# Peptides against a protein of PDB entry 5H65, part 50

Target 1, 294 residues: chain A of PDB entry 5H65
Amino acid sequence: QYLERTPLCAILKQKAPQQYRIRAKLRSYKPRRLFQSVKLHCPKCHLLQEVPHEGDLDIIFQDGATKTPDVKLQNTSLYDSKIWTTKNQKGRKVAVHFVKNNGILPLSNECLLLIEGGTLSEICKLSNKFNSVIPVRSGHEDLELLDLSAPFLIQGTIHHYGCKQCSSLRSIQNLNSLVDKTSWIPSSVAEALGIVPLQYVFVMTFTLDDGTGVLEAYLMDSDKFFQIPASEVLMDDDLQKSVDMIMDMFCPPGIKIDAYPWLECFIKSYNVTNGTDNQICYQIFDTTVAEDVI

## One batch from the design tools (peptide; aimed at target 1 V51 M220 V243 D244)

Design b2_p17_6 (made by RFdiffusion4)
Pose (drawn by RFdiffusion4):
Structure b2_p17_6 (pose): chain A 289 residues (1-273, 279-294), chain P 17 residues (1-17)
Amino acid sequence: QYLERTPLCAILKQKAPQQYRIRAKLRSYKPRRLFQSVKLHCPKCHLLQEVPHEGDLDIIFQDGATKTPDVKLQNTSLYDSKIWTTKNQKGRKVAVHFVKNNGILPLSNECLLLIEGGTLSEICKLSNKFNSVIPVRSGHEDLELLDLSAPFLIQGTIHHYGCKQCSSLRSIQNLNSLVDKTSWIPSSVAEALGIVPLQYVFVMTFTLDDGTGVLEAYLMDSDKFFQIPASEVLMDDDLQKSVDMIMDMFCPPGIKIDAYPWLECFIKSYNVTQICYQIFDTTVAEDVI
Amino acid sequence: STYEQLTSVTFDSSGSW
């Protein structure tokens, strides 16, 4: 009834901060390598970070495999422990600690594992069969998180990371403070260990063109725009293909802008200290499947 | 701070899907 659209030339003449409903074509976008759009964002210090690569994580987990699990930290009231020996793996020993709920191990899909000396591949397999996995190492008096460079919790396809700057790391026994040992809410796990969780976000720069003007608008969201969770996309091939197809739909490589579909969206202007623009309250996924 | 980080963001990291 009252759906009207503001041309880009009119927006460029106005001061910030304001909000606009627009319709424009995606002339171009960055990043050209779409995997680089997935960033980690700290809600406390507002710092943006790269997600660690497989090679980075492999280095951490292999380095963890050189250390021997400490027998003194095995079989507590919090967890049962089991050590596996290996062959042809530089004498590696793997410790898996099964976390109990009131002195009783829960079902595998509710059971959290703590693991010393495991590989990324093994941790990912364990995450399928169990509720979740925390990479750990034998500290002086208690089990401790392996490294904040690695995920503090792997749950399903989501690798949860914490902020190195904002976190004040606590040892594993502090998991006793969790209300139960079956739900394993990632924010609750992070609070018990003194970790400030990072948030996954898609970060992209869109160049919008409606024929009246050109404008650069940022995309920064976790799951609204694509209806694809940024927290899952790096570990899910189908979700990656969906992002590829949506961006190929709005901005196909090689063909002309005349043939592109229109992008209906809101944008907000703001002062940085020059005026910048950002997409908000917008999804392409509701009308596109 | 969010806006500073956003406006200064780069896309040069290695790797692939």

Design b2_p17_6_s1 (made by RFdiffusion4, then SolubleMPNN; from b2_p17_6, 9 letters changed)
Fold by OpenDDE base, seed 3:
Structure b2_p17_6_s1 (fold): chain B 294 residues (1-294), chain A 17 residues (1-17)
Amino acid sequence: as target 1 above (294 residues)
Amino acid sequence: SLIESLVNATWDAGGSW
């Protein structure tokens, strides 16, 4: 849709909902810390969640490691199992299950590992080597996902999370429904296990000023705005630097706003009702800023 | 064997068991 540029002063007088094209300066933004701007969003219930911290995951996996793998659930048609007993950690049992493709073990780079009793460190190391790891536990009749508070799938440095509210977990044997048991597409794994996958999103509030008015616009974006995936930024220093550079370009510290570059973006207005109060809010959409930086 | 290679790979990666 062609949208003419509208000054902020005009926008501020209009009823919602509407869409606008604007040209404004980024006066300020929050949060200032990149790590605080990355959240998990459910596409179904729209709940925003914090990305679990390493310490949170450590607790979950340590708790999981206190459980003994059920011998009855080892070595099924879906997976071959190996058990380790730690020598120095009070005999902790770790079970690793290698998921087979049509009864055949795949190569390590294509093999999905199911892990019982692994620590975060161990799981991360395994994910780097095998690409795909699912933390699991022994259920009554089958292996089950360990905890939706932890990643349901770890691929390299990427942690895939599921929505606790929207997911109806199914047992690990449901991975049998996957035709391709080598690529381990997160969405396919999620579907098989009854998981609604969460999306990494940048969540920020921009204060925009075009000289005619000032408004706050909400940014919730996964990969378009910065042309950087929110799912990767937390684990990649170069991507973090790139985001920081972009933000510093549009909102340079220690410089007057008059010298700031102009940001062209799309915003939509919408009504928010909080009790008796009706407020118009603004959200940035369909905007890419990185093209001007490259 | 393939399974042996996978097992060894997991062992090497785990490092703490």
Scores: peptide ipSAE 0.226, ipTM 0.853, DockQ to the pose 0.016
OpenDDE base, seeds 1, 2, 4, 5: peptide ipSAE 0.087, 0.060, 0.060, 0.220; ipTM 0.818, 0.782, 0.737, 0.846; seed 2 fails the geometry check

Design b2_p17_6_s2 (made by RFdiffusion4, then SolubleMPNN; from b2_p17_6, 8 letters changed)
Fold by OpenDDE base, seed 4:
Structure b2_p17_6_s2 (fold): chain B 294 residues (1-294), chain A 17 residues (1-17)
Amino acid sequence: as target 1 above (294 residues)
Amino acid sequence: SLIESLTNATWDAPGSW
C-alpha cells in the first residue's frame, strides 16, 4: 500500500489506528544494550519473556541430571540408546538416544539426539556436532521433554523455546508422526510435541524526531528491521557487531542530532487503554534499515 | 568423557560407544 510521507507533528494530532510513512532522525533508543533488546514472544498469547541466561539453564540441567534414566525406556523403535556413567560427580548417568528414521540411524549431522542427564556444556557440545538435540527426562511411560524453561530443541548455537502457557506437552514417541526424521524442522518438532514455539524478537523503543515533532515508536521485529535474525544474534559476535554498527550509524554517539542520518520507516498508531486512561502508541512495521548501512 | 566417547565412536554402531 502506498503511503505518503507524513510529518510527526501531523501524526501526533490524529486519532488511532492509522498507518504512516515517516522520515525522522533517531534521537535515542532503549535499551542501549543489545542483549537487553532480545526477547522471546509467543505468537498465541503474545507474552514477552526474557531469554534464559546460561546460569538459569545450568540450574535446570543440573536438576535434571539428578534423575536416573529409566532402563525400560531405552532402545525403542524410535531410537537407540547409549548410557554413560561419569567417573566424577557421584557417578551421574547420562543417556543419549539416537532417533532413527524408519528404523535406520541417519547420518550424524542429520540425527536428532535426545539427551537425558546432560549438563548445559555437554548438550551444547553435542548440538554443535550433531546439530539437533532435545533435552529429555524419563516419564512414566515414555521419554518427555525435560523443561519448557529450557530449550526444547537446540540446533547448533540456536536455542528453540516453547511457551509454557500455550503448550500442551506430548511424549517423545509423538515424534513418530514426523515422516522425515532427518531434517528436524523446529516447527514440526514443536507440533509433534504439543509445543507452541516462541519467537525471538528485537524489542526496542525509538525516539524519533523530524524537526516538527518527537514521537516514541515501539519496535518488535524478528529478522526484517536489521535483516539479522534475533534468534542468532545472541550467539554470533559478528551479528552483534553488525547490529551495533547499524544503531551507531543512526544514533552516533558524541555528535549533534543535526548530523544524524534520516531514517525512513513505517509506523502504525494504536490505542492502549489502562483503566480510564487512553493512550495512543506507535509501532514500527514493515521496515528494513540494513540496506542503508551498506 | 561422554563427549569424547561420542566423538571417537563409530556412528554406525552407537551401542558400541
Scores: peptide ipSAE 0.033, ipTM 0.733, DockQ to the pose 0.013
OpenDDE base, seeds 1, 2, 3, 5: peptide ipSAE 0.032, 0.025, 0.032, 0.032; ipTM 0.750, 0.699, 0.756, 0.745; seeds 1, 2, 3 fail the geometry check

Design b2_p17_6_s3 (made by RFdiffusion4, then SolubleMPNN; from b2_p17_6, 8 letters changed)
Fold by OpenDDE base, seed 4:
Structure b2_p17_6_s3 (fold): chain B 294 residues (1-294), chain A 17 residues (1-17)
Amino acid sequence: as target 1 above (294 residues)
Amino acid sequence: SLMESLTNATWDAPGSW
């Protein structure tokens, strides 16, 4: 849809909802730290939550590691199981279940591992080697996902999370419904296990100034704005540097706003009601800025 | 086999992600 450029002073006088094309300078933004801007968003209930910290995951996996794998749940038609007993840590048992495709073990790079009793460190080692790992526990009749507070799937360095509110967890044997047990698409895994996957998003507030007015606009974006996936940025130093470079380009420290580059973007207005108070808010949409940095 | 490739895995080894 074609939108004419509208000055901020005109936008600030109009009722919501409306869509605008603007050209403005990024006076400031928050949060200033990249790690604080990355959140998890549920597409169903729209809850925003923090990405769990390493310390949080350590606790979850340590607790899970106190449980002994159930021997009755090992070596099914779906997976072959191997048990390790640690020399230290009071002989902790770790079970790794190798998911088969039509009764055959895939190649290592295509094999899904289910890990029971593993620590975060052990799980990460496995994910780096085998790509796809699901932390699990022994249920009553089947293996089950360990905890939705932890990733339901780890692929390399990417942690996939599910919504606790919207998910209705099913047992691991439901992975049998997947025709292809080699690609391990996160959405397919989530569907099979009754998980509503959370989406990584950049969440920022931009203060925009075009010389006619000042407006705060909300950014919630997964991969379009920076042309960098929010799901990967936390674990990739180069991607972090790229985002920082983009933000520094638009909002350079130590110089006057008059020297800032112009940002062209789309914003939409919407009404927010809090009790008796009605407020018009603005959100950036359908905007990419990555091309302007190169 | 995949299982054999992990036979020498040391679960007591420290590591971080």
Scores: peptide ipSAE 0.036, ipTM 0.764, DockQ to the pose 0.017
OpenDDE base, seeds 1, 2, 3, 5: peptide ipSAE 0.028, 0.021, 0.030, 0.027; ipTM 0.734, 0.675, 0.739, 0.723; seeds 1, 3, 5 fail the geometry check

Design b2_p17_6_s4 (made by RFdiffusion4, then SolubleMPNN; from b2_p17_6, 9 letters changed)
Fold by OpenDDE base, seed 4:
Formats: C-alpha cells, sequence, structure tokens
Structure b2_p17_6_s4 (fold): chain B 294 residues (1-294), chain A 17 residues (1-17)
C-alpha cells in the first residue's frame, strides 16, 4: 500500500498499530558506540543477548581445555582425528577432528574441523586456515558441542551462535545427515545439531525530529539498513568505519541540527504493555541507507 | 560527491505485523 508522508506531530496523536512514512532529521541516537549496538537475536523466542566478549570466550575454552579427549571417540567414519600435546600447560591434550566427505578428507578450504581442548587463540588460528571450526567436547557416546555460550561454528572471523533456550542439542554424528560435507552452511549445521541459530542485529534508538515533533524509533536490523551485515561489522575495521561515517553524516558532531540532512524512512507504531501502563513505541522498518549525488 | 541518506526500500510492499 502507498503511505503518504505524515508529520511527527500527527503521528504522536494517533493510536497504534499503524505504519507511517516520515521525513525527519536524526537529532540523536543511542548507543553511541557501535559495538554496543550489535546484539544477538533469537528468531524463535525473540530474546536479545549480548555478543560474547573475547574474555568470556577465553573462560569457556579454558574450561573446555581441562577435559581430556576420549580416545574411544577418535577416528570414526565421519572424521579423522589428530591429537597434540602442548609443551606447556601441564601437557594439555588438543584433539582436532577432520570431517570427511564420503570417507575422503576435503581440501583445507572446504574442511570442517572439530576442535576439542583448544584455546580461543588456537581455534581462531584454525578458523583462519580452514573453512569451518566447531568447538566440541567428548560426550558419553559421541562428540558434542562444547557450549552454546561459545560459537557453535566459526568461519573465518564470523562466529555463529545458538540460542540456549530454543536449541535441543544433538551429537556430532548427526552431521552425517548433511549430503554436502564441504560447504558447511551455518543453517544446515545448526539444523543437524539441533541448534536454533541466533541472528546478529543492529539495535539502536533514533531520536527523530521533523520540526513538528520529536519521537524515538527503534532500529533492529541485520543487514538492510546499513547495507552492512551486523555479523561481520565487529570483526572488520573498514565496515566499522563505514557505519561510523554514515552515522556522522546523519548526525554530525558539533553541527547544529538545522544543517542535518533530511531522512526519509518508514516507522511502525505498536503497543507495549507493562502492567497497567500502555505505551506506544515506534520501530523503523523497510528503510535503507542510500548514496545520493551532491 | 556522494552523500548517504536514508531511503525507503519497499514503499509499496504490504506491511506485516
Amino acid sequence: as target 1 above (294 residues)
Amino acid sequence: SLIKSLTTATWDAPGSW
């Protein structure tokens, strides 16, 4: 349907839910730090959670590294296993399981590694060399995912996380259900292992002002708004700079709002109930940053 | 020179709630 442009003063007087097209200036936004605006969202239970910090992951992997790989779970039809003993750290055992495709080891750029007892640093090194890495542990009868507080899959610099609440984990041998054991699509891996994958999202609050009124609109978006994937931005300095540049153009520091650019976007209103209190909230949707010729 | 602005991508698309 076609939406006519509506002034903010009119929107602020209307009941929810409704959709609007607006033209406004970005007076301010929060959070100001990009890393604080990137969250993990569950598509099933809609929980928002923080992206784990390196320090959090270090703890998880250090704890995992205290466990010795079970010899009985090495060298199956699914994977070939190699064990390393560290020179330091009391001879820590690290197991790397190379997943085979139809009984054949794929090339390194197509190979999935299952790592048991690895540190964050070791896992990251392996993920940079190989296509995919899954942190695992020895279960009773099979390898299992190490912890959903850590990535269930690492591909290069991208960490894929699963929802603890919605996932029902299955053992590693369920990867046998995958016909193609070279591409390692995150969603396919998640499905095989009973994981509900979390989605990286930008979460921001925009204060919009059109001169007739001011309202706060919520932004939750994975890749459309900035045309930059939220899943990649934390690990890519150039993408971070791009987002910062965009926000600085919309809300330039040290400049009066009168000189701010006009932004056209869609917002939808919705009701939020907290006990007896009913509040109308606004969310940006179907909006993308574009380049205009000056 | 190019300026990045916010534009609507799907103004004719039916909204979902």
Scores: peptide ipSAE 0.021, ipTM 0.536, DockQ to the pose 0.025
OpenDDE base, seeds 1, 2, 3, 5: peptide ipSAE 0.023, 0.020, 0.020, 0.019; ipTM 0.480, 0.551, 0.535, 0.540; seed 1 fails the geometry check

Design b2_p17_7 (made by RFdiffusion4)
Pose (drawn by RFdiffusion4):
Formats: sequence, C-alpha cells, structure tokens
Structure b2_p17_7 (pose): chain A 289 residues (1-273, 279-294), chain P 17 residues (1-17)
Amino acid sequence: QYLERTPLCAILKQKAPQQYRIRAKLRSYKPRRLFQSVKLHCPKCHLLQEVPHEGDLDIIFQDGATKTPDVKLQNTSLYDSKIWTTKNQKGRKVAVHFVKNNGILPLSNECLLLIEGGTLSEICKLSNKFNSVIPVRSGHEDLELLDLSAPFLIQGTIHHYGCKQCSSLRSIQNLNSLVDKTSWIPSSVAEALGIVPLQYVFVMTFTLDDGTGVLEAYLMDSDKFFQIPASEVLMDDDLQKSVDMIMDMFCPPGIKIDAYPWLECFIKSYNVTQICYQIFDTTVAEDVI
Amino acid sequence: PLEHHRSEWEERNDEKL
C-alpha cells in the first residue's frame, strides 16, 4: 500500500544517519573468493578476525599429539578417561575424557568429550557421534583448553572460537559449574571456561546500481540475509553451494547488468568519524529458494 | 570429509577466477 523506493541519487545528496528502502542491481561485489566473507566478530571488543585454516588447526593438533597425557588428571568425578596407544604415529597417545552428569555418563548424543592428542579429522568424526568435543591438554594441576587459536568447542558442524584479547581462560574442572552435563549450550560452556565467544558473520561489500547513482553498501550478518548460518557454512558443502548460487543469481560473472535481477533492501547510512552504508532488515531468501 | 569443505570451496572459487 505505501511501498515506495528511494533512488540512489537522492540518498547520495543527504546527510547521515538515515535509513532508506531501495531497489538496485548488484553491479559488483567483494570478496570475489566467497569463502573470505566468513569472519569472526567479538561482541566485547568489536574486533574482526579471520577463521583459522585447516593447515593452522593441523599444526595445533599435531603439536598437541607430541605431549603425553598426564595420568594424574584421569578419571575424576567430572569424567571417565580412556587412553589409546598408536602404531606408526610417532608414539602418539590419544586421551578421551567422557564427561559425566551426576556421576553417570549420558547418552552419546548428550555426552561431551574432552580430547588430548586427537587430529582435526578424528575430532570431526567424534562430533558426529557425540554431543560435542573440547580439545584439551594436561596442565600442571588440571586439564586445560588446548589453544584459543583452535576451537574451544566443536558441536555438530559449528567450530566455536573465543576471543584471545577478551577471554580470561579457566581450567576444565570449572565445567562442574554448568547447570547440567547434557544440554551443552555453547555460551554456557564459554562462560564456565572464562571465554568470550566470537560470532560468525558474513562480511561483504556490495556495489549497488539503480541507474540513478552508484553506492557501496556493506553486508554484515550471521544468518538473516542468505538464511544460511555463517557459523555452519565453512563446514557444510551444501550451504556453500547455496551462497555460490545466490551470489551468481544477483551478480552473474560475464553477463551484463541489464540482465541482472533487482535487489530489494533497506540500507542505513552512518558517519564513520565520509558516509558509509550498510544493509539491514533484509533477506533475499524469503522470496528466493 | 567434513574438515576439507572449506578448502574445496576455496578451490571452486579459484576456478571461477
């Protein structure tokens, strides 16, 4: 009834901060390598960070495999422990600590594992069969998180990361403070270990063109615009293909802008200290499948 | 395998360049 759209030339003549409903074509976008759009964002210090690569994580987990699990930290009231020996793996030993709920191991899909000396591949397989996995190492007096460079929790396809700057790391026994040992809410796990969780976000720069003007608008969201969770997309081939297809739909390589579909959206202007623009309250996924 | 999904996606992006 009252749906109207503001041309870009009118927006460029106005001061910030304001909000606009617009319709424009996606002339171009960055990043050209879409995997680079997935960033980690700390809600406490507002820093943006790259997600560690497989090679980075492999280094951490292999380095963890050189250390011997400490027998003194095995079989507590919090967890049962099991050590596996290996062959042809530089004498590696793998410790898996099964976390109990009131002195009783829960069902596998509710059971959290703590693992010393495991590979990324093994941790991912364990995450399928169990509720979740925390990479750990034998500290002086207690089990401790392996490294904040690696995920503090792998739950399903989501690798949860914490902020190195904002976190004050606590040892594993502090998991006793969790209300139960079956739900394993990632924010609750992070609080018990003194970790400030990072948030996954898609970060992209869109060049919008409606024929009256041109404008750069940022995309920064976790799951609204694509209806694809940023927290899952790096570990899910189907979600990656969906992102590829949506961006190929709005901005196909090689063909002209005349043939592109229109992008209906809101944008907000703001002062940085020049005026910048950002997409908000917008989804392409509701009308596109 | 699950841990290689990001590297496969990177390769597909590079192929498009």

Design b2_p17_7_s1 (made by RFdiffusion4, then SolubleMPNN; from b2_p17_7, 13 letters changed)
Fold by OpenDDE base, seed 1:
Structure b2_p17_7_s1 (fold): chain B 294 residues (1-294), chain A 17 residues (1-17)
Amino acid sequence: as target 1 above (294 residues)
Amino acid sequence: SMVEVAKRAEARDEAKL
């Protein structure tokens, strides 16, 4: 997109909706902590949700681990099942179902595991060895997804979540609709299971100042602004450091705003109605942080 | 145990190589 640069003072006088190109300094931003800036967004209902913490997942999986796997649901055409009783926790029963491709077990790096009764620690260990892990439970006639409050799919360190509001869950046998059961694409798995996948997004509010005016602009972005995926940042220390470095570059602590670099970005205005009051808000869009800081 | 599952997977993978 090509737009001429518009000063903030002019923007503040105009009606919404409109699009602008601006050059401004990042006076401040919120939230200040990165982990608070990463949210889950539903593309359908647009609800924003918090990313579950480890403690939240522990509770869910602990509850799931109290349930006994149904023997009738073991060893289907879709998967081979292995059941064992742990030595601890009064003999907890764990079931791991290895999804087959055309009746043949694939290599571990291509294999999807369905885990029933596993703890978070156990699931994490398995996710490092196998392609993907889905936490499941025994339903009435089939295995079912354990809980949409937990990941529906775990791939390495990446947790994929679904929207509780928009999803209409289907039983695990619907994975049969996937012709290739060696490449487990999250969107394909979600579609098969009736899940609307949530998107990891950075959510921040920027206070922008170009010397002519000040406005707040909302940032909701998955991977464009920082050129870093929001889906990976929470589990990667180097990516976290990179984001922190970028923010510190544009909003350095301990110095005056006059010394801040200029940020060039696109913003769009939009109307928000609160009763009889109409407010104009601003959102950053189609913006990537440039390598050169001027 | 999960360690056993991993070991079995490794053995299976090696057998396919």
Scores: peptide ipSAE 0.098, ipTM 0.812, DockQ to the pose 0.019
OpenDDE base, seeds 2, 3, 4, 5: peptide ipSAE 0.097, 0.041, 0.091, 0.090; ipTM 0.812, 0.731, 0.812, 0.810; seeds 2, 5 fail the geometry check

Design b2_p17_7_s2 (made by RFdiffusion4, then SolubleMPNN; from b2_p17_7, 12 letters changed)
Fold by OpenDDE base, seed 4:
Structure b2_p17_7_s2 (fold): chain B 294 residues (1-294), chain A 17 residues (1-17)
Amino acid sequence: as target 1 above (294 residues)
Amino acid sequence: SMVEVAKKFEERQEAKL
């Protein structure tokens, strides 16, 4: 629907909920660091989570590496297994399971690996060669996902996470329900394993000023606002630079606000109740920023 | 090593061809 432009001073006087089209300058935004603005969002329970740091993953995989692969779970109809002992002082056992498609090993670029006892470094190396990697552990009767605090699926540089609250994990053999064992669509893998996938989102607060008033608006967006996927930005320097460039265009450092470009966007107001306090909040929606400033 | 894993995988694929 077409919305007429409304000045912020008028918006600030109105009750929620309503939708508006605005034209304002980005006076400031938070957080300032890109990494801090990227979160994981559950579409079911709506919790926001931090993206795990490399150090967090190291700990998880180190813990997983203390567990010995169960010999009874090797070489099933679903996968072929390779086991080796590392040359380090501890001599940890590592298992790699190559998932077959109808009993046939696919090409590396189509192959899903299940890794048991691998380090983050090893997993990352494998993910560069094979289509997908799932960190697993030996369960009682089957392989199981290692830990939802770590990615349940790694594809290249993309780490797919699941919601601990909403997921009801199923064993690895449930991948048999997938007819096509070559494409490894994250949503399909998640469904088979009982995982509710988390979504990467940019989460920012914009302070907007149109000269008539000042308003704080919340941004939660996965790929529309910047036309850059939040799921890829943390692992791609060029994408990071692009986001930084966009933000610098709208909020240039060392420049007065009178010289800032105008940002056109849609915002919606909504009521938030915290105890006895009722507050009207604003969220940016259905907005894509231009690549250039006019 | 992971390189060895990849090599063994490739060898196995070739054997099935």
Scores: peptide ipSAE 0.137, ipTM 0.800, DockQ to the pose 0.017
OpenDDE base, seeds 1, 2, 3, 5: peptide ipSAE 0.101, 0.129, 0.046, 0.094; ipTM 0.761, 0.806, 0.747, 0.757

Design b2_p17_7_s3 (made by RFdiffusion4, then SolubleMPNN; from b2_p17_7, 12 letters changed)
Fold by OpenDDE base, seed 3:
Structure b2_p17_7_s3 (fold): chain B 294 residues (1-294), chain A 17 residues (1-17)
Amino acid sequence: as target 1 above (294 residues)
Amino acid sequence: SMVSVAEEARKRDEEKL
């Protein structure tokens, strides 16, 4: 669908909902810090959540590390188990379960590990050597996901999270339903375990000014706007730098707005009711700015 | 080798503790 450019002054006078193509300058944006703009979004219930901090994960895994792996759940057709006992005062027991593909252990880069009692540090080290890691605990009849407050799947530096509200967790043996037990596609793992995966999204508010008017537009985007995955940006310095460069380009510090480049984007208006107050809000959609950074 | 990699990782982490 082709949309002609509409000046902001005209948009501000119109009822919602409508879609517009605009050309405006990015006067300002919030939040200013990249780590504050990355959130987790549920595609089902649409709840926005904060990405857990390292400290949050440490607590979860420390708690999990105090629990003893159940011996009866070790060494199934799905996985081979190895147990370690730490030499420290706590004598912590850690179980690593190596998931097999049709009874055969795959190569490390294709292998999923299930970990009981692992610390964040240990999990991170393992995730760099193996395909994936799932933090688990001993349930009554099977291994179970440790906690949806922590990643359900860690692949390298990518932490995959699930929605607590929308997920109905199933036991780890449900991974047997996966035909391919080597690639460990996050969505497939999530489906097998009854998890609704959360999506990393950039969440920002843009103040747009085209000289005729000013409006605030909401940005919620996973990978289109910057052509950078929100899921990877927090763990990649180069990607962070790229986002910063893009934002600095459109909203350069220390210069007047007259010198700012023009941003072309699509926005949609929508009605929001907050108590007795009715207001029109705007959201950026179907917009890519990375091409302008060439 | 898979097990050894995991074991080595754990040993290194344990030494850090």
Scores: peptide ipSAE 0.041, ipTM 0.750, DockQ to the pose 0.031
OpenDDE base, seeds 1, 2, 4, 5: peptide ipSAE 0.040, 0.141, 0.040, 0.069; ipTM 0.745, 0.800, 0.749, 0.774; seeds 1, 2, 5 fail the geometry check

Design b2_p17_7_s4 (made by RFdiffusion4, then SolubleMPNN; from b2_p17_7, 12 letters changed)
Fold by OpenDDE base, seed 3:
Structure b2_p17_7_s4 (fold): chain B 294 residues (1-294), chain A 17 residues (1-17)
Amino acid sequence: as target 1 above (294 residues)
Amino acid sequence: MMEKVAERFEERQLAKE
């Protein structure tokens, strides 16, 4: 698909919706801090929410740790269970359930762990060792996901979240629907458990200036714009540096805008109505800037 | 805790058939 380049001054005069190819300089962007630009987005209800902070997760898992694992739910055809009582912390009960594949315990890197009563630190350590971990709690008839405010699946350093609005949670035994219980694909796990997975997205507002006009364009992108997954950037210093480098390249501090590089991108206009107020907004789409980094 | 889990896992690995 080819679009001719349109100056911003012309775009600003046109009605929405339309698509444009532009060449402009990034005068400024918000938010300035990378961690503030990473959000969770629901592909169904389109709600945006913040990525939970470590402190938030600590609270959730602490609350979960106050609940005693139900002995009746231990050791099913799906998983083998082991319970520990901590020496400290007033005898905290922790249950780990090792999910089996056709009755056989898989290799550590393939094994899904279900954990009750684990702390964030413990869960993170387990996710590094066993790769896949699901925080769970004892439900009425089965193990259940602990809380959608926390990750439904932790794999290494990646936290997978689900939408509270769109998800209809099912019990852990629904993992039986997965034929392969060694490759724990987040989408498959989510589907089995009735979870609508949230996607990590970069959310930024760009102020674009091509010398003929200035407009603000909204960026919501998972991995195309920077060619860096938003899902991984928060836990990877190198990826963070890369994003910072890209942003510094297009919007270098301490120099005048006339020296800024040109950014070529696609934007689409759309109408937003707030009561009686109608506004035209712009969103960046189908744009990759990583290739421009030299 | 991780060490305990790892130990349990190893035990289960040895017991599986």
Scores: peptide ipSAE 0.152, ipTM 0.798, DockQ to the pose 0.017
OpenDDE base, seeds 1, 2, 4, 5: peptide ipSAE 0.065, 0.146, 0.142, 0.144; ipTM 0.736, 0.795, 0.793, 0.794; seed 1 fails the geometry check

Design b2_p17_8 (made by RFdiffusion4)
Pose (drawn by RFdiffusion4):
Structure b2_p17_8 (pose): chain A 289 residues (1-273, 279-294), chain P 17 residues (1-17)
Amino acid sequence: QYLERTPLCAILKQKAPQQYRIRAKLRSYKPRRLFQSVKLHCPKCHLLQEVPHEGDLDIIFQDGATKTPDVKLQNTSLYDSKIWTTKNQKGRKVAVHFVKNNGILPLSNECLLLIEGGTLSEICKLSNKFNSVIPVRSGHEDLELLDLSAPFLIQGTIHHYGCKQCSSLRSIQNLNSLVDKTSWIPSSVAEALGIVPLQYVFVMTFTLDDGTGVLEAYLMDSDKFFQIPASEVLMDDDLQKSVDMIMDMFCPPGIKIDAYPWLECFIKSYNVTQICYQIFDTTVAEDVI
Amino acid sequence: SHTGFSNSPYPSESLYH
């Protein structure tokens, strides 16, 4: 009834901060390599960070495999422990600690594992069969998180990361403070260990063109625009294909802008200290499947 | 040049299998 659209030439003549409903074509976008759009964002210090690569994580987990699990930290009231020996793996030993709920191990899909000396591949397989996995090491008096460079919790396909700057790391026994040992809410796990969780976000720069003007608008969201979770996309081939197809739909490589579909969206202007623009309250996924 | 999620340095879903 009152759906009207503001041309880009009119927006460029106005001061910030304001909000606009627009219709424009995606002339171009960055990043060209779409996997670089997935960033980690700290809600406390507002820093943006890269997600660690497989090679980075492999280094951490292999380095963890050189350390021997400490027998003194095995079989507590919090967890049962089991050590596996290996062959042809530089004498590696793997410790898996099964976390109990009131002195009783829960079902595997509710059971959290703590693991010393495991590989990324093994941790990912364990995350399928169990509720979740925390990579750990034998500290002086208690089990401790392996490294904040690695995920503090792997749950399903989501690798949860914490902020190195904002976190004040606490040892594993502090998991006793969790209300139960079956729900394993990632934010509750992070609070018990003194970790400030990072947030996954898609970060992209769109060049919008409606024929009246040209404008650069940022995309920064977790799951609204694509209806694809940024927290899951780096570990899910189907979600990656969906992002590829949506961006190929709005901005196909090689063909002309005349043939592109229109992008209906809101944008908000703001002062940085020059005026920048950002997409908000917008999804391409509701009308596109 | 556009490659999308191709040649990604991140771990793959196959590690879960």

